Peptides against a protein of PDB entry 5NXQ. Designs and how they scored, part 23

Target 1, 114 residues: chain A of PDB entry 5NXQ
Amino acid sequence: EIQIPVSMAAEEEYLRSKVLSELLTDTLENDGEMYGNENEVLAALNGAYDKALLRLFASACSDQNVEKALSLAHELKQDRALTAAVKISERAELPSLVKKINNIREARYEQQLK

## One batch from the design tools (peptide; aimed at target 1 K51 S62 A81)

Design b2_p15_7 (made by RFdiffusion4)
Pose (drawn by RFdiffusion4):
Structure b2_p15_7 (pose): chain A 114 residues (1-114), chain P 15 residues (1-15)
Amino acid sequence: as target 1 above (114 residues)
Amino acid sequence: SFLEDAEEIIEEAFS
């Protein structure tokens, strides 16, 4: 059976999780539950989404592509995932990227104050 | 390597 590189597999998993998360969110926001495990599936789905996205983020940092990395960080869902992205940026010694990601966290926190 | 360390961070965040 064909082996898939972890970097390439992460892109597909990110996109798949994005699609499935958007579909299931639309289902729960309009029709509610039907099968019985949609809430748990959506939670796991958003978790796999950010995890795959953090892997692509690490690859962008490894390639010193700060701009591509920031765009990937903007697509993150969980606030805890933004925190993980900051730690990956620090590990990658990209201080300019840390500041910009921390601006995203602060901006979201500002929405939390409204 | 950086990517192995970054993966460890990811696993910690999602443990």

Design b2_p15_7_s1 (made by RFdiffusion4, then SolubleMPNN; from b2_p15_7, 6 letters changed)
Fold by OpenDDE base, seed 3:
Parts: C-alpha cells; sequence; structure tokens
Structure b2_p15_7_s1 (fold): chain B 114 residues (1-114), chain A 15 residues (1-15)
C-alpha cells in the first residue's frame, strides 16, 4: 500500500477541513438552518484544520523556512495550536520564530479582551 | 526524529 507523504496528507486534510468549515459556516449564516450539531462539527473541523496546518508548519520549520512557517502560524485559529507551534519552533531551534508566534498569541489575547 | 517529535507535540495539543 502506498503511503502519502506527511506534508501532502496535511495539505489534503487542511483543504478539506477548511472548505467544509467555510461551507457549513456560510450555510448557517445565510440560510439560518440549525440541526443541533453544527457547533460540534465546526469544532471538530477546526481541530482537524489546525492539526493539518501544524503539520505543514512543522515541515516548514524542518526546512528552516521561517517566513513560510510564520505565514502558516498566522492561519492557525486555536490558541492551543499556537502553543503547539511555539513548541515546534523551539524544537526546530528557531528562536526568532518563537518570538513572532508569541507575539501573535499576545495580540489575540488582547483582541479577546476588547 | 525531529518530525516525529513535532508530530507528538501536535498530537498532545489535540489529545
Amino acid sequence: as target 1 above (114 residues)
Amino acid sequence: SLMEEMEEIIDEAFA
């Protein structure tokens, strides 16, 4: 059986999760339909989305592509994902990236307080 | 490996 490379698998999952999440969100906003499980579905999709992004992020870090890694980090939605990104950056020995991701986290914290 | 360690970090974050 042929195994898909981690990066490719991550991209596939990211795109699938992103598209489905957007479609569901648009449906709820435009049609006003509620079946009772949309929030749970969205939460699961967001999780899968961030996990996929983090795998891409990890790949970028391993390539020492800080700019790509940072761009991916900005696309992360959940705080737990940003925390993971920091840890990954530390393991990759990219202190500048660590600082930049922490800045993203802090900025989001401030936005939540407003 | 480094990538395996990173995957573990990801798994732990979403456990």
Scores: peptide ipSAE 0.709, ipTM 0.965, DockQ to the pose 0.831
OpenDDE base, seeds 1, 2, 4, 5: peptide ipSAE 0.703, 0.703, 0.700, 0.704; ipTM 0.964, 0.965, 0.964, 0.965

Design b2_p15_7_s2 (made by RFdiffusion4, then SolubleMPNN; from b2_p15_7, 5 letters changed)
Fold by OpenDDE base, seed 3:
Structure b2_p15_7_s2 (fold): chain B 114 residues (1-114), chain A 15 residues (1-15)
Amino acid sequence: as target 1 above (114 residues)
Amino acid sequence: SLMEEMEEIIEEAFA
């Protein structure tokens, strides 16, 4: 049995989730169609999206590629994903990245309060 | 491994 490398699998899932989320969002905004489960579907897609992105993030951390990791962290949507990114950064012993991700989280908190 | 531990962190975040 041929297994796909973890990083490639993550990229595939990320792209699939991203595209589907965007398509669904565009459809709802432009066509005004409501099926009753859009929010649930979007939540599931966003979850899959962030999970896949975090796997890419973890890979970047393992490579000690802080700049790539940080770039990926900025693409995370959910706060729980940012929290996971912090934990991953800590495990990878990248304190500078921890600080930068926490800054992202704080900035989003402030924006939500406005 | 490190990657396995990171995967566990991810899974726990979305459990």
Scores: peptide ipSAE 0.711, ipTM 0.965, DockQ to the pose 0.830
OpenDDE base, seeds 1, 2, 4, 5: peptide ipSAE 0.704, 0.709, 0.709, 0.710; ipTM 0.965, 0.965, 0.965, 0.965

Design b2_p15_7_s3 (made by RFdiffusion4, then SolubleMPNN; from b2_p15_7, 5 letters changed)
Fold by OpenDDE base, seed 5:
Structure b2_p15_7_s3 (fold): chain B 114 residues (1-114), chain A 15 residues (1-15)
Amino acid sequence: as target 1 above (114 residues)
Amino acid sequence: SLMEESEEIIEEAFA
């Protein structure tokens, strides 16, 4: 069995999930047609996307690359993913990153209320 | 390790 480095696998999965998520989103926006399991597929794709991103995020935290970690956090789509990023940052003992990610979450909450 | 802990966090978030 061929062993692929974790970081490489995560990057590949992230890119694939990102492309698929974007394609599906564009299709929905452009065609306006809903398929039977469209929402379920989208949720699964977004989940896979965020999971892959979080693994890259964790790697960046492990490298103490706060700038890269924060950049990746901004790309996260789901609130639960941001929450996970906060927890990972706490484990990495990066309090400044914790605060910055919480700011992202708070900003998104405010946007949802409007 | 951080990577191991992170994987647990991710799994919990998306369970």
Scores: peptide ipSAE 0.755, ipTM 0.975, DockQ to the pose 0.774
OpenDDE base, seeds 1, 2, 3, 4: peptide ipSAE 0.752, 0.755, 0.754, 0.751; ipTM 0.975, 0.975, 0.975, 0.974

Design b2_p15_7_s4 (made by RFdiffusion4, then SolubleMPNN; from b2_p15_7, 6 letters changed)
Fold by OpenDDE base, seed 2:
Structure b2_p15_7_s4 (fold): chain B 114 residues (1-114), chain A 15 residues (1-15)
Amino acid sequence: as target 1 above (114 residues)
Amino acid sequence: SLLEEMEKIIDEAFA
C-alpha cells in the first residue's frame, strides 16, 4: 500500500476544503440561491478547512517555522480555530507566535464590534 | 509526541 506523508495528506485536505468552501460561498454571494441547509454546509466546510489548516499549522510549529505558522494562522476563519492555534503554539513553546495570534484574534473581535 | 498532543488540541476544538 502506498503511504502518503502526513503533511501531504493535510495539504490535500486543506486545498480540497478551501476550494469547496470558496465555491459555495461565492455561489451564495453571487446567486443568492437557498436550499435550506446552506449554513450547515458552510459550517461543515469551514470546519473541515480550519481543521486541515490547523494540521499544517501544527506541522509548521513542530518545525519551529514561525513565519510559515503565522502565515497559516492568518488564513484561519473561525475563532475556535485561532484559539486552538494559540494552544498549539504554547505547546510548541513559541511565545512570540502566541502573542501574534492573540493579536489576530483581538483584531477580529474589534472588527465584529464595528 | 508533540504532534499527537497538537492533534488532540485540534480534535477538542472541533468536537
Scores: peptide ipSAE 0.710, ipTM 0.965, DockQ to the pose 0.778
OpenDDE base, seeds 1, 3, 4, 5: peptide ipSAE 0.710, 0.710, 0.707, 0.706; ipTM 0.965, 0.965, 0.965, 0.965

Design b2_p15_8 (made by RFdiffusion4)
Pose (drawn by RFdiffusion4):
Structure b2_p15_8 (pose): chain A 114 residues (1-114), chain P 15 residues (1-15)
Amino acid sequence: as target 1 above (114 residues)
Amino acid sequence: SLTEEEVDAIIEEYL
């Protein structure tokens, strides 16, 4: 059977998780539960989404592509995932990227205060 | 340089 590179597989998983998460969120926001495990599936789905997105983020940092990495960080869902992105940026010695990602966390926290 | 093991460790620490 064909082996898939982890980088290429992450892109696919990110997109799949994005599509499935958007569909299941629309179902829960309008119709509610039908099968019985939608809430748990959606939670796992958002988890897989951010994890695949953090792998692409690490590849962008490895490639010193700060701009591509910031755009990837913006698509993250969990605030804890933004924290993980900051640690990956630090490990990659990209201080300019750390500041811009921390601006995202601060901006979201400002929405939390409204 | 970043390794897959380091990235995995950071991802599993926070998520």

Design b2_p15_8_s1 (made by RFdiffusion4, then SolubleMPNN; from b2_p15_8, 4 letters changed; failed a check: a repeat of another design)
Amino acid sequence: MLTEEEVEEIINEYL

Design b2_p15_8_s2 (made by RFdiffusion4, then SolubleMPNN; from b2_p15_8, 4 letters changed)
Fold by OpenDDE base, seed 5:
Structure b2_p15_8_s2 (fold): chain B 114 residues (1-114), chain A 15 residues (1-15)
Amino acid sequence: as target 1 above (114 residues)
Amino acid sequence: MLTQEEVDEIINEYL
């Protein structure tokens, strides 16, 4: 069995999860049809999306590519995923990235309060 | 050094 490099596997899963999340979101917005488990499906898709994205984020951190890591962090949807990104950045000993991600979190909190 | 195990632990803790 050909083992796909971790980075490639993570990218594939990210793209798949992203597409599915976007399609489901678009369907909800356009058709207005809500199914009983739709929120659970969306949550699962968003979870998978962020999980895959965090794999890419961690890879960028390992490469010491702070700019790429930060760009990926901006794409994270859930606050808990941003928290995970902070923890990953701490373990990667990237304090500048920690600060920048915390700024993203704070900005999102302020937006939710409007 | 950031290990894959550490990444997995963090991801599983928060997601």
Scores: peptide ipSAE 0.696, ipTM 0.960, DockQ to the pose 0.814
OpenDDE base, seeds 1, 2, 3, 4: peptide ipSAE 0.690, 0.691, 0.696, 0.695; ipTM 0.959, 0.960, 0.960, 0.959

Design b2_p15_8_s3 (made by RFdiffusion4, then SolubleMPNN; from b2_p15_8, 4 letters changed)
Fold by OpenDDE base, seed 5:
Order: structure tokens, then C-alpha cells, then sequence
Structure b2_p15_8_s3 (fold): chain B 114 residues (1-114), chain A 15 residues (1-15)
């Protein structure tokens, strides 16, 4: 069995999760049809999306590509995923990235308070 | 050094 490099596997899963999340979101917005488990499906998709994205983020951190890592962090949907990104950045010993991600979190909190 | 194991542990903790 050909082992796909971790980065490629993560990218594939990210793209798949992103597409599915977007399609489901668009369907909800356009058709207004809500199914009983729809929120659970969306949560699962968002979870998978962020999980895959965090692996890409970690890869960027390992490459010491702070700019790419930060760009990926902006694409994270859930606050808990941003928290994970902070922890990953701490382990990667990238304090500048930690600060920038915390700024993203703070900005999102302020937006939710409006 | 950031290991894959550490990454997985963090991801599993928060997601």
C-alpha cells in the first residue's frame, strides 16, 4: 500500500471537508431545509475541516513558515481550533505566531459581541 | 521539535 505523505493526506482531507462544509452551508442558505441531524452533520464537518487544517498548520510550523501558518489559522472556524493552533505554536516555539493567533481569537470574540 | 504525536494529542484535546 502506497503511503501518502502526511502533508498530502492532510491537504486532501482539508479540501474534502471544506467542500462538503461549503456545499451543506449553501444548501441550508438556499433551500432553507433543515433536517433533524443537520446541525450535528455541520458540526462534524466543521470539526473534520479544522482538524485537517490544523495538521496543515502544524506542518507549516514545522517548516518554520510562520506566514503560511498564520494564513491557515485565519481559515480555522472554531475557537477551540484556534486554541489548538496556539498550543501547537507554543510547542513549535513560535511565540510571535502565538500572539498573532491570540489576536485572531480576540477579534472574533469582539465580533460575536456585536 | 514539534512531533506528530504532540500534534495529535493537542488536536484530540481540543477537537
Amino acid sequence: as target 1 above (114 residues)
Amino acid sequence: MLTQEEVDEIIDEYL
Scores: peptide ipSAE 0.690, ipTM 0.958, DockQ to the pose 0.819
OpenDDE base, seeds 1, 2, 3, 4: peptide ipSAE 0.687, 0.688, 0.689, 0.690; ipTM 0.958, 0.959, 0.958, 0.958

Design b2_p15_8_s4 (made by RFdiffusion4, then SolubleMPNN; from b2_p15_8, 5 letters changed)
Fold by OpenDDE base, seed 3:
Structure b2_p15_8_s4 (fold): chain B 114 residues (1-114), chain A 15 residues (1-15)
Amino acid sequence: as target 1 above (114 residues)
Amino acid sequence: MLTDEEVQEIIDEYL
């Protein structure tokens, strides 16, 4: 059985989820109609997307690559995923990264209030 | 050190 490194598997899933999300979004924008289950599909894709990103994020944290980790955190879509990233950063003992991710969360909350 | 199992637990908790 071929063992795929977690980071490689995460990259593949991230790219797949990203492409599928973009294709579905483009289809919705082009057709202007919702086909009933599209919101569920988008939610599932967003979940898979963020899950894959978090695995990449954790890998960057393990490498002590704070800059890469922060860049990946900016790509996370859901607030719950940012919360997970904070927890991962705490476990990785990267307090500077924790602060920066919390700043991302606060900035998104402020944007939602506008 | 952050383990794969710990990462998975965090992911399962929040996603």
Scores: peptide ipSAE 0.696, ipTM 0.958, DockQ to the pose 0.779
OpenDDE base, seeds 1, 2, 4, 5: peptide ipSAE 0.692, 0.693, 0.695, 0.693; ipTM 0.958, 0.958, 0.958, 0.958

## One batch from the design tools (peptide; aimed at target 1 K87 I88 R91 A92)

Design b2_p16_3 (made by RFdiffusion4)
Pose (drawn by RFdiffusion4):
Structure b2_p16_3 (pose): chain A 114 residues (1-114), chain P 16 residues (1-16)
Amino acid sequence: as target 1 above (114 residues)
Amino acid sequence: AEEYEELAEELGDEYF
């Protein structure tokens, strides 16, 4: 059976998780539950989404592509995932990227205050 | 939060 590189597999998992998460969120926001495990599935789905996105983020940092990495960080869902992205940026010694990601966390916190 | 912190360390060890 064909082996898939972890970098390439992460892109596909990100996109799949993005599609499935958007579909299941639309189902829960309009029709509610039908099968019985949708809430748990959506939670796991958003978790897999950010994890795959953090792997692509790390590849962008390894490639010193700060711009691509910031765009990936913007697509993150969980605030704790933004925190993980900051730690990956620090481990990659990209201080300019840390500041821009921390601006995203501050901006979201400002929406939390409204 | 802990899982994301551990993932960040693992990715840091793998890439950098």

Design b2_p16_3_s1 (made by RFdiffusion4, then SolubleMPNN; from b2_p16_3, 7 letters changed)
Fold by OpenDDE base, seed 1:
Structure b2_p16_3_s1 (fold): chain B 114 residues (1-114), chain A 16 residues (1-16)
Amino acid sequence: as target 1 above (114 residues)
Amino acid sequence: MDEYDKLADELGKKYF
């Protein structure tokens, strides 16, 4: 068994989840028919995607790379994942990043109200 | 929510 560095593993998981999520979405949009547990599969893929992003996000925070961390936060799909990013930012003692991520959440809330 | 909270804690302990 080969051990892969955490950062590389996270990137691989992110890319895999991203590609699979996009492929499934395209299939559903093009075929227009629902079969079996497609929604459950999509939810699981989105979960894996956000979890992979959070691992990269934490690494960026550790490097004190606020710009990279913020860029990654923008890619998060689920609000609960953004909440997790806020928690990580608080642990990293990056209050400016906390504020910016909360701004992302607020912006998405406003979009949902429309 | 709980699984993300757990992950955040794990990552927090790992890096900080």
Scores: peptide ipSAE 0.696, ipTM 0.958, DockQ to the pose 0.887
OpenDDE base, seeds 2, 3, 4, 5: peptide ipSAE 0.696, 0.695, 0.695, 0.695; ipTM 0.958, 0.958, 0.958, 0.958

Design b2_p16_3_s2 (made by RFdiffusion4, then SolubleMPNN; from b2_p16_3, 6 letters changed)
Fold by OpenDDE base, seed 4:
Structure b2_p16_3_s2 (fold): chain B 114 residues (1-114), chain A 16 residues (1-16)
Amino acid sequence: as target 1 above (114 residues)
Amino acid sequence: SEEFDKLADELGEEYF
């Protein structure tokens, strides 16, 4: 059986999840229809999206590409995903990246409080 | 690397 390289698989999943998440979000925002399960579907899609991003993030950390890693971290939607990114960064021994990701988290907390 | 790929997968299973 043909195995797809991890990086390619991650990119494909990221794009797929991103598109689906955007489509669902647009539908809810523009149509405003609720059928009772949209929030659950959205949560699942966001989870898949962040998981895909984390794989790309891990790859960037492996390459010691802090700039790319940070850019990817900004695309993460859920706080728990940022927490995961911090752990990956710590394992990669990238303390500057850890700090920058924590800054993202703090900024989001601040925005949620306003 | 394989190490970070596995870590990402493990964290993915843990948090998602």
Scores: peptide ipSAE 0.233, ipTM 0.843, DockQ to the pose 0.125
OpenDDE base, seeds 1, 2, 3, 5: peptide ipSAE 0.169, 0.175, 0.167, 0.169; ipTM 0.805, 0.808, 0.803, 0.804

Design b2_p16_3_s3 (made by RFdiffusion4, then SolubleMPNN; from b2_p16_3, 7 letters changed)
Fold by OpenDDE base, seed 4:
Structure b2_p16_3_s3 (fold): chain B 114 residues (1-114), chain A 16 residues (1-16)
Amino acid sequence: as target 1 above (114 residues)
Amino acid sequence: MAEYDALADELGEKYF
């Protein structure tokens, strides 16, 4: 059995999930419908995508690469994933990153109200 | 929510 390093596995899963999510989105935009299960499929893909991102995010925090971590946080789709990123940042003792991620959350809340 | 919280804990324990 070939063991893949955790970081490489996370990157592979991220790329796979990202490509699939984009392809599905494009299909829905171009073809219009997916037989009533579109939302469930999208939710599943978003979950895999965000979980993969969080693994990369934690790695970036471990490297004390705040800029990379913040960039990854911007790519997170679900609010609960951003909440997880805040929790990870707190454990990493990166208060500046915590504040910046909370700003992302607040900005998204405001956008949803418009 | 619980799944993401668990993942955050897992990653927290792994790296910190």
Scores: peptide ipSAE 0.667, ipTM 0.955, DockQ to the pose 0.911
OpenDDE base, seeds 1, 2, 3, 5: peptide ipSAE 0.666, 0.663, 0.663, 0.664; ipTM 0.955, 0.955, 0.955, 0.955

Design b2_p16_3_s4 (made by RFdiffusion4, then SolubleMPNN; from b2_p16_3, 5 letters changed)
Fold by OpenDDE base, seed 2:
Structure b2_p16_3_s4 (fold): chain B 114 residues (1-114), chain A 16 residues (1-16)
Amino acid sequence: as target 1 above (114 residues)
Amino acid sequence: SKEYDELADELGKEYF
């Protein structure tokens, strides 16, 4: 059995989750029909999406690719995922990335207050 | 979140 590299597996999961999340989002935005479970489905998809992103994020950190890691962090949807990214960055001993991700969090907090 | 915290720990342990 062929063992798929972790990074490739993460990429596949990310792409799948992204496509499904976008499809559902577009459908809801365009059709506007709610049957009571769409929000739960969206939440589940977003969860899978962020988890997949975090795996890619960790890989980027491991490669010392701070720019890629930061770009991935910007794609994270949930604050709890950003928190996880900070934790990963700390473990990767990338303090500059920690600061930048915290800036993302702060910016989103400010936007939510409006 | 405990779930994401655990994931971060897992990934941290795996890569670092």
Scores: peptide ipSAE 0.559, ipTM 0.940, DockQ to the pose 0.905
OpenDDE base, seeds 1, 3, 4, 5: peptide ipSAE 0.559, 0.554, 0.557, 0.557; ipTM 0.940, 0.939, 0.939, 0.939

Design b2_p16_4 (made by RFdiffusion4)
Pose (drawn by RFdiffusion4):
Structure b2_p16_4 (pose): chain A 114 residues (1-114), chain P 16 residues (1-16)
Amino acid sequence: as target 1 above (114 residues)
Amino acid sequence: SEFLEDAEKIIEEAFE
């Protein structure tokens, strides 16, 4: 059976998780539950989404592509995932990227104060 | 690379 590179597999998983998360969120926001495990599936789905996105984020940092990495960070869902992205940026010694990601966290926190 | 292995460890810790 064909082996898939972890970097290439992460892009597919990110897109799949993105599609499935959007579809299941629309289902729960309009129709509610039908099968019985949608809430748990959506939670796991958002978790897999950010994890795959953080792997692409690490590849962008490895490639010193700060701009691509910031756009990937913007697509993150969990606030805890933004924290993980900051640690990956620090590990990659990209201080300019840390500041811009921390601006995202602060901006979201500002929405939390409204 | 060493960086990517460490980044993966950070990811696993964040989602534990």

Design b2_p16_4_s1 (made by RFdiffusion4, then SolubleMPNN; from b2_p16_4, 7 letters changed)
Fold by OpenDDE base, seed 2:
Structure b2_p16_4_s1 (fold): chain B 114 residues (1-114), chain A 16 residues (1-16)
Amino acid sequence: as target 1 above (114 residues)
Amino acid sequence: SSFLKESEEIIDEAFA
């Protein structure tokens, strides 16, 4: 069996999760129908999406590609994912990236307060 | 790598 590189596998999962998440989101926004399990399905998809992104993020950090890592962090949806990105950045010893991601988190907190 | 392994643990913990 051919071993698929981790980065390629992560990208595939990211794309799959992204497409499905967007499709479901669009459906909910356009149709306005909410069933008992729809939010749970969306949460699961968002989780998979963020996890896939975080794996790409970790890869970028490993490559010392701060710009790519930061761009990926901006695509994260959940606060818990941003928190994970901060921790990963700390482990990668990228303090500038830590600060920038924390700024993203703070900005989102402020937006939620409005 | 050890870094990627640790990162995976961080990810798993965040979504546990």
Scores: peptide ipSAE 0.740, ipTM 0.967, DockQ to the pose 0.756
OpenDDE base, seeds 1, 3, 4, 5: peptide ipSAE 0.739, 0.734, 0.739, 0.737; ipTM 0.967, 0.967, 0.967, 0.967

Design b2_p16_4_s2 (made by RFdiffusion4, then SolubleMPNN; from b2_p16_4, 6 letters changed)
Fold by OpenDDE base, seed 2:
Structure b2_p16_4_s2 (fold): chain B 114 residues (1-114), chain A 16 residues (1-16)
Amino acid sequence: as target 1 above (114 residues)
Amino acid sequence: SSLLEEMEEIIEEAFS
């Protein structure tokens, strides 16, 4: 069996999930409801997207690439994913990244309150 | 690595 590097596999999954999520989002925004299960599909896609992205994030943290990690964190959609990113950053002993991601999370909280 | 494994566990727990 052909071995695929973890980073490549994660990248592929991220890109796939991103494309599908964007396609669905665009369709919903432009055409409205999709077969009555659009919310469920979107939730599933967003979950897969964030999972894949978090794996890339974890890899970046492992490489001590804080700049890349932070960039990836900004692409996370769900709050639970940001929380996971904070925990990952803590495990990677990157306190500056922890603070920055917490700032992202707080900013989104404030936006949701508006 | 053990670090990446721990990170994967965090990811899995977040979406469990």
Scores: peptide ipSAE 0.700, ipTM 0.957, DockQ to the pose 0.761
OpenDDE base, seeds 1, 3, 4, 5: peptide ipSAE 0.699, 0.700, 0.699, 0.700; ipTM 0.957, 0.957, 0.957, 0.957

Design b2_p16_4_s3 (made by RFdiffusion4, then SolubleMPNN; from b2_p16_4, 6 letters changed)
Fold by OpenDDE base, seed 2:
Structure b2_p16_4_s3 (fold): chain B 114 residues (1-114), chain A 16 residues (1-16)
Amino acid sequence: as target 1 above (114 residues)
Amino acid sequence: SSLLEEMEKIIDEAFS
């Protein structure tokens, strides 16, 4: 069996999750129909999306590619994912990235207060 | 690598 590189596998999962999440989101926003399990499905998709994205983020951090890591962090949807990104950045000893991601999280908190 | 493994653990814990 051919071993697929971890980075490629992560990218495939990210793309798949992203497409499905966007499709469902668009459907809900455009059609306005809410079924009992739609929110649960969306949550699951968002979870998979963020997990895949975090793996890409971790890879970027490992490569010391701060710019790429930061751009990926901006694409994270859930607060728990941003928190994970901070922890990953700390482990990678990238304090500047830690600050920038915390700024993202704080900005989102402020937006939620509006 | 051990670093990536630790990062994966962080990810798993975030979604546990």
Scores: peptide ipSAE 0.698, ipTM 0.957, DockQ to the pose 0.804
OpenDDE base, seeds 1, 3, 4, 5: peptide ipSAE 0.698, 0.698, 0.698, 0.698; ipTM 0.957, 0.957, 0.957, 0.957

Design b2_p16_4_s4 (made by RFdiffusion4, then SolubleMPNN; from b2_p16_4, 7 letters changed)
Fold by OpenDDE base, seed 2:
Structure b2_p16_4_s4 (fold): chain B 114 residues (1-114), chain A 16 residues (1-16)
Amino acid sequence: as target 1 above (114 residues)
Amino acid sequence: SSLLEEMEEIIDEAFS
């Protein structure tokens, strides 16, 4: 069996999760119909999306590619994912990235207060 | 690597 590189596998999962999440989101926003399990499905998709994205983020951090890591962090949807990104950045000893991601999280908190 | 393994653990904990 051919071993697929971890980075490629992560990219595939990210793209798949992203497409499905966007499709469902668009459907809900455009059609306005809410079924009993739609929010649960969306949550599951968002979870998979963020997990895949975090793996890409971790890879970027490991490569010391701060710019790429930061751009990926901006694509994270859930606060728990941003928190994970901060922890990952700390483990990678990237304090500047830690600060920038915390700024993202704080900005989102402020937006939620509106 | 050990670094990537630690990062994966962080990810798993975030979504546990």
Scores: peptide ipSAE 0.694, ipTM 0.956, DockQ to the pose 0.763
OpenDDE base, seeds 1, 3, 4, 5: peptide ipSAE 0.690, 0.693, 0.693, 0.693; ipTM 0.956, 0.956, 0.956, 0.956

Design b2_p16_5 (made by RFdiffusion4)
Pose (drawn by RFdiffusion4):
Parts: C-alpha cells; structure tokens; sequence
Structure b2_p16_5 (pose): chain A 114 residues (1-114), chain P 16 residues (1-16)
C-alpha cells in the first residue's frame, strides 16, 4: 500500500476536517442532532483541523516562510492552537512571527470583551 | 497534552 508523506497528508487532513466541520456545524445550527454523536464528532473534528493546520504551520516555519505561516495561523480555530503556534514559532526562532501571532490572540481577546 | 506533542514533532521537523 502507498505510503503518504506526513506533510502532504496534513494538507489533505486539514482540508477534509475543514469541509466536514463546516457541514456538521451547519447541521447542528439548523436541524440539531439526528444520529446522536454529532456534538462529539464536531469537537474531534475541530481538534483534527487545528492539529493538521499546525503541522503545515511547522513546515512553513521550517521553510522560513513567515508570510505563509501567518496565513496558516489565521485559519486556526482554537485559541489554544494559536498558543501552540506561538511556541512553534519560538522553537523556530522567528520572533517577528511570534509578535504577529500574538496580535491575533490579542485581537480575539478583544472580541471576547465585547 | 496533544498540542505539546504537536510542538515536539514541529521542533524535530525544524531541526532537520
């Protein structure tokens, strides 16, 4: 059976999680539950989404592509995932990227105050 | 815990 590189597999998993998360969120926001495990599936789905996205983020940092990495950080869902991205940026010694990601966290916290 | 594991994997990737 064909082996898939972790980097390439992460892009596919990110996109798949993105699609499935959007579909299941639309289902829960309009029709509610039908099968019985949608809430748990959506929670695991958003978790797999950020995890795959953090892997692509690490590849962008390894490639010193700060711009691509920031765009990936913007697509993150969990605030804890933004914290993970900051630590990956620090471990990649990209201080300019840390500041811009921390601006995203602060901006979201500002929405939390409204 | 899962984020720490992803961070460790990312550190190993960056050191390559």
Amino acid sequence: as target 1 above (114 residues)
Amino acid sequence: EEYEEVIDEAEELIEE

Design b2_p16_5_s1 (made by RFdiffusion4, then SolubleMPNN; from b2_p16_5, 7 letters changed)
Fold by OpenDDE base, seed 5:
Structure b2_p16_5_s1 (fold): chain B 114 residues (1-114), chain A 16 residues (1-16)
Amino acid sequence: as target 1 above (114 residues)
Amino acid sequence: DEYEEIVEEAAELIAS
């Protein structure tokens, strides 16, 4: 069996999760049909999406590519995922990235209050 | 939490 490089596997999972999340979102927006479990499915897809992103984020941090890491953090959907990104940044000893991600979180909090 | 496994996985990657 061919071993797929970790980075390629992470990218594939990210793309797959992203597409599925977008398709579900589009379906809900266009059809408006609810079967009682769409929220659960959406949450699961968003979770998978964010987890895949976080793996890419970790890779960027490992490469000390702060700009790439930050751009990936902006794509995270859930606050919990941003919290995880902060933790990963701390492990990577990237305090500037920690600050910038916390700024993203604060900005989202303020937007939710409006 | 639900991302703890990812954080630990990331930590291992970074430390490697």
Scores: peptide ipSAE 0.663, ipTM 0.955, DockQ to the pose 0.872
OpenDDE base, seeds 1, 2, 3, 4: peptide ipSAE 0.663, 0.662, 0.662, 0.663; ipTM 0.956, 0.956, 0.956, 0.956

